# Peptides against a protein of PDB entry 6FRK, part 179

Target 1, 411 residues: chain A of PDB entry 6FRK
Amino acid sequence: NEEVLNAMLKEVCTALLEADVNIKLVKQLRENVKSAIDLEEMASGLNKRKMIQHAVFKELVKLVDPGVKAWTPTKGKQNVIMFVGLQGSGKTTTCSKLAYYYQRKGWKTCLICADTFRAGAFDQLKQNATKARIPFYGSYTEMDPVIIASEGVEKFKNENFEIIIVDTSGRHKQEDSLFEEMLQVANAIQPDNIVYVMDASIGQACEAQAKAFKDKVDVASVIVTKLDGHAKGGGALSAVAATKSPIIFIGTGEHIDDFEPFKTQPFISKLLGMGDIEGLIDKVNELKLDDNEALIEKLKHGQFTLRDMYEQFQNIMKMGPFSQILGMIPGFGTDFMSKGNEQESMARLKKLMTIMDSMNDQELDSTDGAKVFSKQPGRIQRVARGSGVSTRDVQELLTQYTKFAQMVKKM

## One batch from the design tools (peptide; made by RFdiffusion4, then SolubleMPNN)

Design b2_p20_6_s1 (from b2_p20_6, 9 letters changed)
Fold by OpenDDE base, seed 3:
Structure b2_p20_6_s1 (fold): chain B 411 residues (1-411), chain A 20 residues (1-20)
Amino acid sequence: as target 1 above (411 residues)
Amino acid sequence: EKLEEELKLLRKILLELSEL
């Protein structure tokens, strides 16, 4: 029994190391799991694998819990949020994502660019802010980030902004001059929250980077970026351990809405390759897919129309990045669709929808849409001409529909 | 039960769409 436990713990430790979990945390987790497992209960015929998985899951949940309540903005107050992090961490993009998140929630939100070190930092922030219709402040002439941050915070306080996000300079390395600048900015603007932005793809470097920031500035929150990539996010555990600060949000892609509140349970499930069932449920609920009781009832009866397929394509397009959705399904890794394949897949879905937009209600609402087209081949030629595609493209769509309708009939 | 069936359905949909 102890040999079986040690073998299973070795597999879990290997998987956690492959997920970029820090070797010290993996060792600590191994000892904690080993101490939490009653070997006598394992002898009683309990599913040893489920018990070990549960113990591992419970210890990973503790590793992402710093024991500190996350800071939350106060409605009707002026909340100053300072961002800190290395260049390439996604800090500037994350400032825009957070601003857009709060704006969509009905907060009066603005952005300040206090990055004077990086050429084009203000132009990048201005482009992102303008695209999202977020008010912004910065300078092309002022080189002191303290002056820009102070003036921008004062301006937006006077205009009664509720969320004031300050982006700071990021460097490629931990430099004393960067930390001195961050301290001077923090002292001048007196932020209500300091957010450390960390790239999940830096792997084992996460601990040392997060610690260096926490040792210099009062980091109170962490945001983890690039969780859409090959990085399973094990570095997030290192950031929490080093900063003793909660993860508040995660960045899950390049789009401005590829940003979500951090949830411990879904994140650990994803880290273990169990999928994000809760995040899938939340995303389904956010899309009001539950209002499709009529669709679910039809599907339960093995009925599936071209209109039902069109509505599912609309729902998938509303869910955002398809790689993110697949990464929420247990057994589908984030690698199943490379970033290049995602835009191509969305373009393909949009092409299929454009073909269906040229169909009539009789074709769309038929429980055997493929048979309607097979009986009258002139319909294929009409739809092809109406959508500007080949008759082959319409036949491919009908083949895909037929495959799907056969799957629904087997449900 | 309803939600598990909906999730199974969505998974089957997404699986077939991923093969497209």
Scores: peptide ipSAE 0.011, ipTM 0.446, DockQ to the pose 0.084; fails the geometry check
Fold by OpenDDE base, seed 5:
Structure b2_p20_6_s1 (fold): chain B 411 residues (1-411), chain A 20 residues (1-20)
Amino acid sequence: as target 1 above (411 residues)
Amino acid sequence: EKLEEELKLLRKILLELSEL
């Protein structure tokens, strides 16, 4: 029994190391799990695998809980949020994602670019902010990030902004001067929250990097980025352990919407390769797919129209990137869709929807839409001209629709 | 039960979309 336990724990430890969990945390977890497992209960014929999985899951949940309540902005107050992190961590993109998240929640949100070190930092922030219709501040001429941050915070405080996000220069691992600049900015603006942005793909280096930031500034929150990559996110555990700060959000792609509140249970489930059933359920509930009882009933009757397909594409687009949804399904790893295929898949869906926007109700609502087009080829040419696409693109859409309609008929 | 059926259906649709 102990040999079997040790073998299973070795497999779990290997999987956690392959998930970029820090070797010290994996060792500690192994000891904690081994101490938490009653060998007598395992002798009683209980599913040993389930017990070990549950014990591992419980200990991982404790590792992502710093025992500190996450900071939350106060409505009707001016909340200053300072971002810190390494260059290339996705910090600037994450500032825009967080600003957009709060704006969508009805907060008066703004962005400040206090990154004077990186050429084009302000242009990048301005581009992202303008695209999201978020007010922004920065300078092309001022080189002191303390001045820019202070002036920007004062400006937006005077304009009664509720969420004031300050993006700082990305740091290199060993530049003390940049850490001092970060501290000077923090002291000047006195942020209500300091957010450390961590790239999940840096693996075993997460602990040392997170610690270096926490040792210089009072990091109170963590955001983990690039969880759409090959990184299984085990570095997040190292960031929590080093910063003693909660993960508040995760970045799951390059799009501004590829950003979600951190949930412990789904994250640990995904880390273990169990999938995110709970997050999938929550996303399904957020979409009110239950309001599609009529669609489910149509699907049960083997009815599927081009309009029904259009509505499904809208729902998928509202759920966010298709790869993320698949990565929530147990047995579909994050690797099932390469990153290149995700933006391409969304662009394909948008193109297909644009083609369908040029269809008429008779075409959209036909239970045999492909046959309507096959009987009158002039419809394909009309739709192609209306949507600015080739007749081939319309035929490809109809071919895809026909595949879907055939699959629905087999349900 | 309803939600599990809807999730099963969504999963099936998503799987099929991923093969396109």
Scores: peptide ipSAE 0.009, ipTM 0.411, DockQ to the pose 0.093
Fold by OpenDDE base, seed 4:
Structure b2_p20_6_s1 (fold): chain B 411 residues (1-411), chain A 20 residues (1-20)
Amino acid sequence: as target 1 above (411 residues)
Amino acid sequence: EKLEEELKLLRKILLELSEL
């Protein structure tokens, strides 16, 4: 039994090391798992593999828990969030993603570019902010990041912004000058939260980098980027251990929407190669299962209305980026949706919903919506005029609905 | 089992919606 345990723990430790988990954490986890496993319970014929997996999972969950509550912004207050991290960590992109995330939640958000070191930092931030319709501040002439940050924070506080995100300069290496600049900025703006942005692809360097930042600035939150790549995110455990700060979000791609709140269970499941089934379940469960139970029951009976389709589009839009949803589905590789298709797909869904907003209850609640429109073609023209689309666009929607309703009938 | 069926249904829904 001990040999089997040691063999399985060796495989798990190898997989964790291959996932960029720090060797010290892997050793500690091995010891904790050995201490948590009752060898007598393993002798009783319980599925030894499941028991070890559960023990490993439980200990990994503890490793991502810093034992401190994540900082959360207060509604109706000015919350200053300072970003720190190396150049190339995805810090600037992550500032825009976080701002967009809060804006979509109805927070009055803004961005400040205090990165005077990187050529074109302000132009990049301005471009991202403008695309997302996020107010921004920065300077083309001021070279002191402290002045820019202070003026920008003051401006946006006076304008009653609720989320004020400050992007700072990064360096390619840990330089004392970077840390001094970060301290000067932090002292000037007095941020409510300091977010360390870490690239998951740096592997075993995550601990040393995260520690170097925490030793210089009061990092209170971690965001892990580039989890769309080959990085299994084991470096995130190292960042939590080094910073003693929770992971609050993850970056899962280059798009502004490729950003999600950190969830422990899905992350650990993915790290172990178990897939993100639990995260999919949790996202589905966050979509109020009660409304979905009624839908599932209708679907089992082969009933599917335009309203049911509308509700599913709302659900997908609530679940976030479709690539993230698909990436949670085992067997859908990250490659299945080209990065360009997602924003277009979401825009298509929103267009389809806008068409359906011009439908009446009789049209929406009909189990044969396509037949309702086919019997009275004047309905298509009414809906087209009401939604500002062509009659062709309405016919395309009805064609898609018909395809879907036929698929549901075959389920 | 019920949850796996629901997930399978959701996957099929999402797959068809991805083709929209």
Scores: peptide ipSAE 0.010, ipTM 0.417, DockQ to the pose 0.088
Fold by OpenDDE base, seed 1:
Formats: structure tokens, C-alpha cells, sequence
Structure b2_p20_6_s1 (fold): chain B 411 residues (1-411), chain A 20 residues (1-20)
């Protein structure tokens, strides 16, 4: 039993190290799991694998919980949120994502660019803010970030803004001058929250970077960026351990909407390849797909048309990156789709939709679409010509449709 | 219930698309 436990823990530890979990945390987790598992209970015929998985899950949940309640903004008050982080961490993009998140929730939000070091920082913030219709402040002439931050905070306080986000200068390396500037800005504006933005793609470097920021600036919250389905979530554990601060949000892509509140349970489930059913439900609800009573009624009757397939492909495309959606399904690991495979799969979906755009309503709305085409082969040639594809491509689409329609009949 | 059936369909479609 101990040999089996040690073998399974070795596999889990390898997978966690491959997921960029810090080696010290993996060692501590291994010890905690060994201490939490009663070997006598493992002898009683319980599913040893499920027991170990549950113990690992519980210990990972503890590692992402710093035991500190996340700061939340107060409605009807002025909440100053200062952002800190390295250059290339996605800090400026994350400021815009957070502002947009609160704006969509009905908060009066604004952005301040206090990055005077990077050429074009203000233009980038202005572009993002303008696209999202978020009020912004910055200067092309003022070089002191303390002056810009102070003036911007005062302006937006006087205009009764509720969420005032301050973007600061980033650096490529940990420089004392950067931390001094951050401290001067923090002292001048007296932020209600300091958010450290961390890039998950830096892997094992997450701990050292997060610690260096926490040792110099009173980081109270963490945002993890570049969790686009390929980035390994293990750096998030390192950030929490180093900062002793909660993860409040995650960035999941390049779009302004690729930003979500951090949920511990779904995140750990995804990290373990268990999927994120809750996040999939939330995404489906955001699309108002549940309002499609007509589709549900057809599905109950075992009816599935080419139009129903087209609408489902549109819905999949609206849910965001295909890798993220697959990574929410239990049994699909985060690495199931490489970036190359995602683009190829999206291109395949778009090709199938383009073929269906050349179909008529009789073909799309038929309960037996494949039979409509089989009875009149001239339809295949018309659709092929209309969509610029081969007759074989249309036959492959119809074969795929038939497979889906058979799956619906077995539901 | 309605949402569960739709999620079940989406999962089946996504599974098939991943095998393509």
C-alpha cells in the first residue's frame, strides 16, 4: 500500500512540476498528502486513486487560499486601485480588463496612466480605454508619475468615480528605482488596494518575482495573466505563497472580455485535468443559450438539423478560444490542444459553417438533411460551387452531421 | 435540466471536433 501511494504521489508530483508548480510547494504538498491519508483506510477497499486525488485536491485548495479575505470595492465610495508588475506581465491590458469588468457591472470606472518610462504607454492605455468607452487620464509632457497619479486621482475623485485604476511603470528586471517610484506613487495616492500582475508563462520564476514585489510594496491582491489554456496554472500557487495575497482575477486571453473572477475550486479542478463544469455553465449562461427552448425541445424529440448544427458551431465560436472550452470538459487536460491545433480546429469549424452558408432553408431545416442531399446529388454540387469547396468536403460535412444527429437520437 | 441537455450536446460536439 505504501509503495502504491508513493508511486501515485510521484506521478502527481511530476504532473504538478510539469504544470509549473514550485518544487518547494510540491514537496510540502507531498508531505501533507502523506499525513492526511490513512493507510488503514486505503486497505479497506476504497478507491485508492479517488482518495489520493481528493487529498491532493484539498491540499492544492489550501495552497491557493492565503487565509486572507480579498479586498472588494465599496459601492458609492471612491476606490483607488494601484497596479504593479513587470513589463510584459500584461499589466496595462489587465488595467483595461478590470476597468471594463467593473463598468459592465454598473460601476463608474476610470483609468490613469502613470507610466512615464515606456514610450507609447499612454497611447496604448488611451487606445484600450477609448475602445471600451472608459474615461482615462494621463500626460504626454509630465514625466513625474507621482504628479500624474495625484492629479488623475484628484480629478476622478472630484468627478465622483467609484473605481479609479492607476497603471504604473513596468521594468524588465527587478530594479530598486522601480520600487522606489512605486512606493512614492503609493504614498501620494493612498490606494485602497495594490494589485500585483503576474505572467503565468514565466513558470518557476513566479515565486522569486512575486516575493520581490511583496518585499518592497504592500501587495494586497494578485492577478494572474496569460492563462490562455496553454499556460500552466502552477505559477498562481507560487504567487499566493510568496505574496500571501489572494488571486482576485485571471486573464484568459487577448480580448477585453478574456477576464474572470478567480474561483479556487474550478481552477484546481482545471489544474488537475478534472475540467471546469461551473465555468462552462457560466459561459453558457452568459451566451443566453438556455433561452433556446426550441433547440431543447428538438433535442428531446431526437431532432437535429443542419441549422441546429450551425447554431451550435456559432455558440462554440462565441464561447471564446476552443482550447479553453475543451479544458473545461472533464478528461481534457489543459494541454489537449496546442495553439496550432486550436487555430486549425477553428478554421475547420469556419470552413464547415461556410459550406452551410451555401445551403438553402429546405436543406438546413430538414430533419434528415443527409437524405435530402442523397436523394438529389445536384444539391451537393451546388453547395460545393457556392462555398468554393470540393464535393468531397460537402460529403464529409454531411457525414459529420449524420454522426451528430445519431448522437442526439441516443441522448 | 434544460441547461444540462444543452451542455451535454455542446460536450458531444466539442469531443467530435477535437477528434477531427
Amino acid sequence: as target 1 above (411 residues)
Amino acid sequence: EKLEEELKLLRKILLELSEL
Scores: peptide ipSAE 0.027, ipTM 0.587, DockQ to the pose 0.062

Design b2_p20_6_s2 (from b2_p20_6, 11 letters changed)
Fold by OpenDDE base, seed 4:
Structure b2_p20_6_s2 (fold): chain B 411 residues (1-411), chain A 20 residues (1-20)
Amino acid sequence: as target 1 above (411 residues)
Amino acid sequence: DELVEELKKLRQILLELSKL
């Protein structure tokens, strides 16, 4: 039994190392799992594999829990959030994602670009902020990040912003001058939260990098980026261990919606290759299941309208990029949607919705919408003109709807 | 089991919608 346990623990340790989990954490986990497994219970014919998996899961959950409550912004207060991290960590993109997340939650949110080191940092932030309709501050002429951060924070405090996100300079290497600059910015603006942004793809370097930031600035939160790639996110455990700070969000792609609150159990399930069924369930639940239950009942009866399709497109758009949803479903590899196909797919869905916005209630609520249009071809021309598309685009939509409605009738 | 079947249905819906 001990040999079998040791063999299984060796496989788990190998899988964790292949998932970029730090070797020290893997050793500690092995010892903790070995101590948590009752060998007598294993003798009783319980599924030894399930028991070991459960013990490993519990110990991984503990490794992601720093024992410190995550900072949360206070509604109706000015909350200053400073971002720190290396260049290429996704820090600037993550600032925009976090700002957009809070804005969508009804927070008065703004962005400050205090990255004076990277050429075009302010333009990039401005472009992202403008696309998301997020107020922003920065300078093309001021080179001192302390001045920019201070002025921007003061401005947005005076304007009663609730979430004030400060993006700082990132360097390619841990340079003392970067840490001094970050400390000067932190001292000047007195942030309520300092967020370390880490790239999951840096593997075993995560611990040393996270520690270097924590040793210089009071990192209180971690955001892990690039979890859409081949990185299984084991570096996140190293960041938590090194910073003693919770992971608050994860970045799961390049789109502004490729951002979600960190959930421990789904993350560990994904890390173990069990899939993110719980995170999928939670995302589906966040879409208001009650509306989906009514849809599921309609689908059970083989009823599917253009309105039902429109609502599903809205739901998909609310769920964010389709790769995130697919990556949550076990057996969909990360490779199924190339990043280029997602924005095109979302733009296509939005185009289809715009066509449907030009339809009337009789067309939208018909259980045979395609037949309504086929009986009165003048409807296609009306919708095409109303939505600014070709009659062909409307016919293609109706063809797709028909295929889908036929599939639903077979389900 | 019911939730898993609903998730499979949703998965199938999403897969077909992604082909649109």
Scores: peptide ipSAE 0.009, ipTM 0.379, DockQ to the pose 0.091
Fold by OpenDDE base, seed 1:
Structure b2_p20_6_s2 (fold): chain B 411 residues (1-411), chain A 20 residues (1-20)
Amino acid sequence: as target 1 above (411 residues)
Amino acid sequence: DELVEELKKLRQILLELSKL
């Protein structure tokens, strides 16, 4: 029994190391899990695998909890949020994502570009802010980030903005000059929150980088970026351990909407390949898929049309990257994303939609769409010609629709 | 609970659509 436990713990530790969890945290987790598992309870015929998974899950949840409550903005007050992080961490993009998040929640939000070091930093922020209709401040002529940050914060305080986000200069390396500049900016603007932005793709380097920022600047919150379906979330654990600060948000892609509040339980569930049920619920609710009730009602009646399939493809495309949605479904481990680039899955859905765009309402709205095409083969040729695809591609779509409609009839 | 069941159905839908 102890040998089996040690073998299973070794597999879990290997998987966590492969997920870029820091070696020290994995060792601590192994010891904590080994201490939490009563070997006597494992003798009682309980599912040993479930017990180990639950113990691992519980200890991972503790590692992501810094024991510090996350800062939250106060409604009707001016909340100054300063961003810090390395160049290439996604800091500037994350400023825009956070601003857009609060704007969508009905906060009066603005952006300040205090990055004077990087050529085109202000143009990039201006482009992102303009696209999202977020008010912004910056300078093309002022080179002192303290002046820009102070003037921008004063301006937006006077205009009664509630969320004032300040983007600072990044560096490629930990430079003392960067930390001095960040301290000067922080002292001038007196931020209510300092957010460290970390790239998850740096793997085992996350701990050392996060620690270096925390040792120099009073980091109170962490945002982890580049948690795209291929990014191993283990660096997030290292950031929390090093900063002793909560993760408040995660960036999950390149789109401005690829940004979500950090939830410990769903994140650990996803890291373990259990799926993110809550994040899928939240995404479905955010899409205001009022159309989902109508679809669900049709599905309850065993009805499924080509139009219903088209609407589902549109909904999948609106939910963002198909990989992210699949990664939220229990049993779709990271391996399912290895079979297709997100772009390939999206291109495939778009191809199927383009085929359906060449169908008529009688074909789309038929409860037996495949039979409509089988009775009149000339329809397949028309649709193929209209969509620029082969008759085989249309037949493959209809075959897949038929399999799906048969499944719905059995539900 | 009803929303969770309906989301399970939607997931099964997405699952089969992913096999396309």
Scores: peptide ipSAE 0.011, ipTM 0.377, DockQ to the pose 0.087; fails the geometry check
Fold by OpenDDE base, seed 3:
Structure b2_p20_6_s2 (fold): chain B 411 residues (1-411), chain A 20 residues (1-20)
Amino acid sequence: as target 1 above (411 residues)
Amino acid sequence: DELVEELKKLRQILLELSKL
């Protein structure tokens, strides 16, 4: 039992390290999970895997909860939100996304460009703000970010704006001059919230960066960007640990609406490479996919039949909209299957199943189904006639099955 | 090629479902 636990914990720790979770946090999580698992309850025949997953999930939820309530703007008040972060973190884009989010919620929102260092920063902010119809302030001539931030905040306070977002300069590295400038801006405008913007793709650098910002300015919120890419977002745990500040929003793409309130459960699920674990577990439980242990054992042994493929197509069709399933799978964004492509993919799966419905048990249950058909070409003609398809369609299915079975053998 | 990519996706789904 302890060897199985240690093996499963090793796989989870590997997956977390591959997700850019800090090695110290992974070690601490491993110890906490080991202490939380009652080995006696594991002896009672409870699914050891589900217990370990639940314990890991519970410890990851604690890592994203700093024990501090997220700052929320007060309706009818002037709320000054200062953004801080490195250049290329998506900070300027995130300012526009947050402004658009609050504007769509009926808040009187504005943007201030206090980035005097980056050429074209004000033009970029102005373009984004104009597209979203968000009021903006900045200067082409003033070089002091403190003056621009102070004048812009005063202007929008006098105009009774409720959400006043201040974008500051970024740098390519942690530089003392950047932190001094940020501190001077923060002291001048007295923000109600300081938001640290972090790129999820920077991996193990997240802790050191987040700490450097928190040590210089009173970061109270974190926004994580670039969660649409291959970044599993493990660096977000490091940012929460370093800043002791909650994640309030995530950026999920390049569009101004690719921005959502942070939700712990979906984020941890994505981090583990388990998709929406709750929704997948619920769907897996609804599908009674407990019989998947036999399939998993077959797949581990490199065995995959046409029947196994048929049963999987049935399971996918039972899981409902393929786009919702794919959106629940890590590394598949919501955009990967447009609603049009889903109906076409479902029609294609149904066509493939109809071809397999014309196969016999010897053909379906063969671990080398393609070789059964290649040895006796008359089988292809029988299946084609039985399913009302061309011999080419049957050969395409067998070619695809062969590629899939070869991929299973390489697992 | 599209269906090999769909089958790769399906495999990834099955692998992730196998990890549940």
Scores: peptide ipSAE 0.015, ipTM 0.343, DockQ to the pose 0.040; fails the geometry check
Fold by OpenDDE base, seed 5:
Structure b2_p20_6_s2 (fold): chain B 411 residues (1-411), chain A 20 residues (1-20)
Amino acid sequence: as target 1 above (411 residues)
Amino acid sequence: DELVEELKKLRQILLELSKL
């Protein structure tokens, strides 16, 4: 029995190391799990595998919980959020994602670019902010990040912004000059929250990097990026352990919607390869499943209209990139949607919806929409002109719809 | 279990839509 336990613990430790969990944390977890398992309870015929999995899960949950409540912005107040992190961590992109998240929640949000070191930092932030319709501040001429941050924070405070996000310079190396600049900015703007942005793909370096930031600045929150990559996210555990700060959000791709609130249970379940069934259920419940029950009932009857397809495209667009949902189900690895295809797929869906916005109710609500267009080719030309697309694009949509409606009829 | 099965069906549908 002890040999079997030790073999199973070795497999778990190997899997955690392959998930980029720090070797010290894996050793500590092994000892804690071995101490938490009563060998006498294992003799009673309980499923030894389930017991070990539960013990491992419980210890991983404790590693992600720093015992500190996450900072949350206060409504009707001016909340200053300063971002810190290495260059290439996804910090600038994450500032835009967080601003967009709060904007979608009805907060008056803005972005400040205090990155004077990187050429084109302000242009990148401006491009992201403009695309998301987020107000922004920065300078092409001012080289002092303290001046830019102070002026930008003052401006947006005077304009009664509720969420003021300050992006700082990310350097390639942990240079003392970077930390001094971050401290000067922090002292000038007095942020309500300092967010450390960490790339999950750096593996075993996560602990040392997170610690170096925490030792220099008062990091209160962590955001982990690139969890859509080959990184299984084990570096997040190292960041929490080193910073003693909660993970508040995760970045799960390159799109502005590839950003979600951190949930401990789902994350640990994913890390163990158990999948995030609960987070999938929650995410689908957030999308009002009631509309999906009506769809499932229609699908059971083999009925699928162009309107039903439009509503499904709206639901996909509300869910954000489908890879996030894919990565939540056990056995569907991150590789199932090639990264390059998602933004292109979303752009395709939006184009298809724009074509459908030029259709009439008779076309949308027909159980044989493709036949309606086939009988009257003038409808294709009308829709093409209305949506600013080619007649070929409309025919491709109808061909796609027909293929899908045939699949639904076979369900 | 029933909800998970329905979600898997919906997901399969959405996957097929995303391949279009």
Scores: peptide ipSAE 0.013, ipTM 0.332, DockQ to the pose 0.106

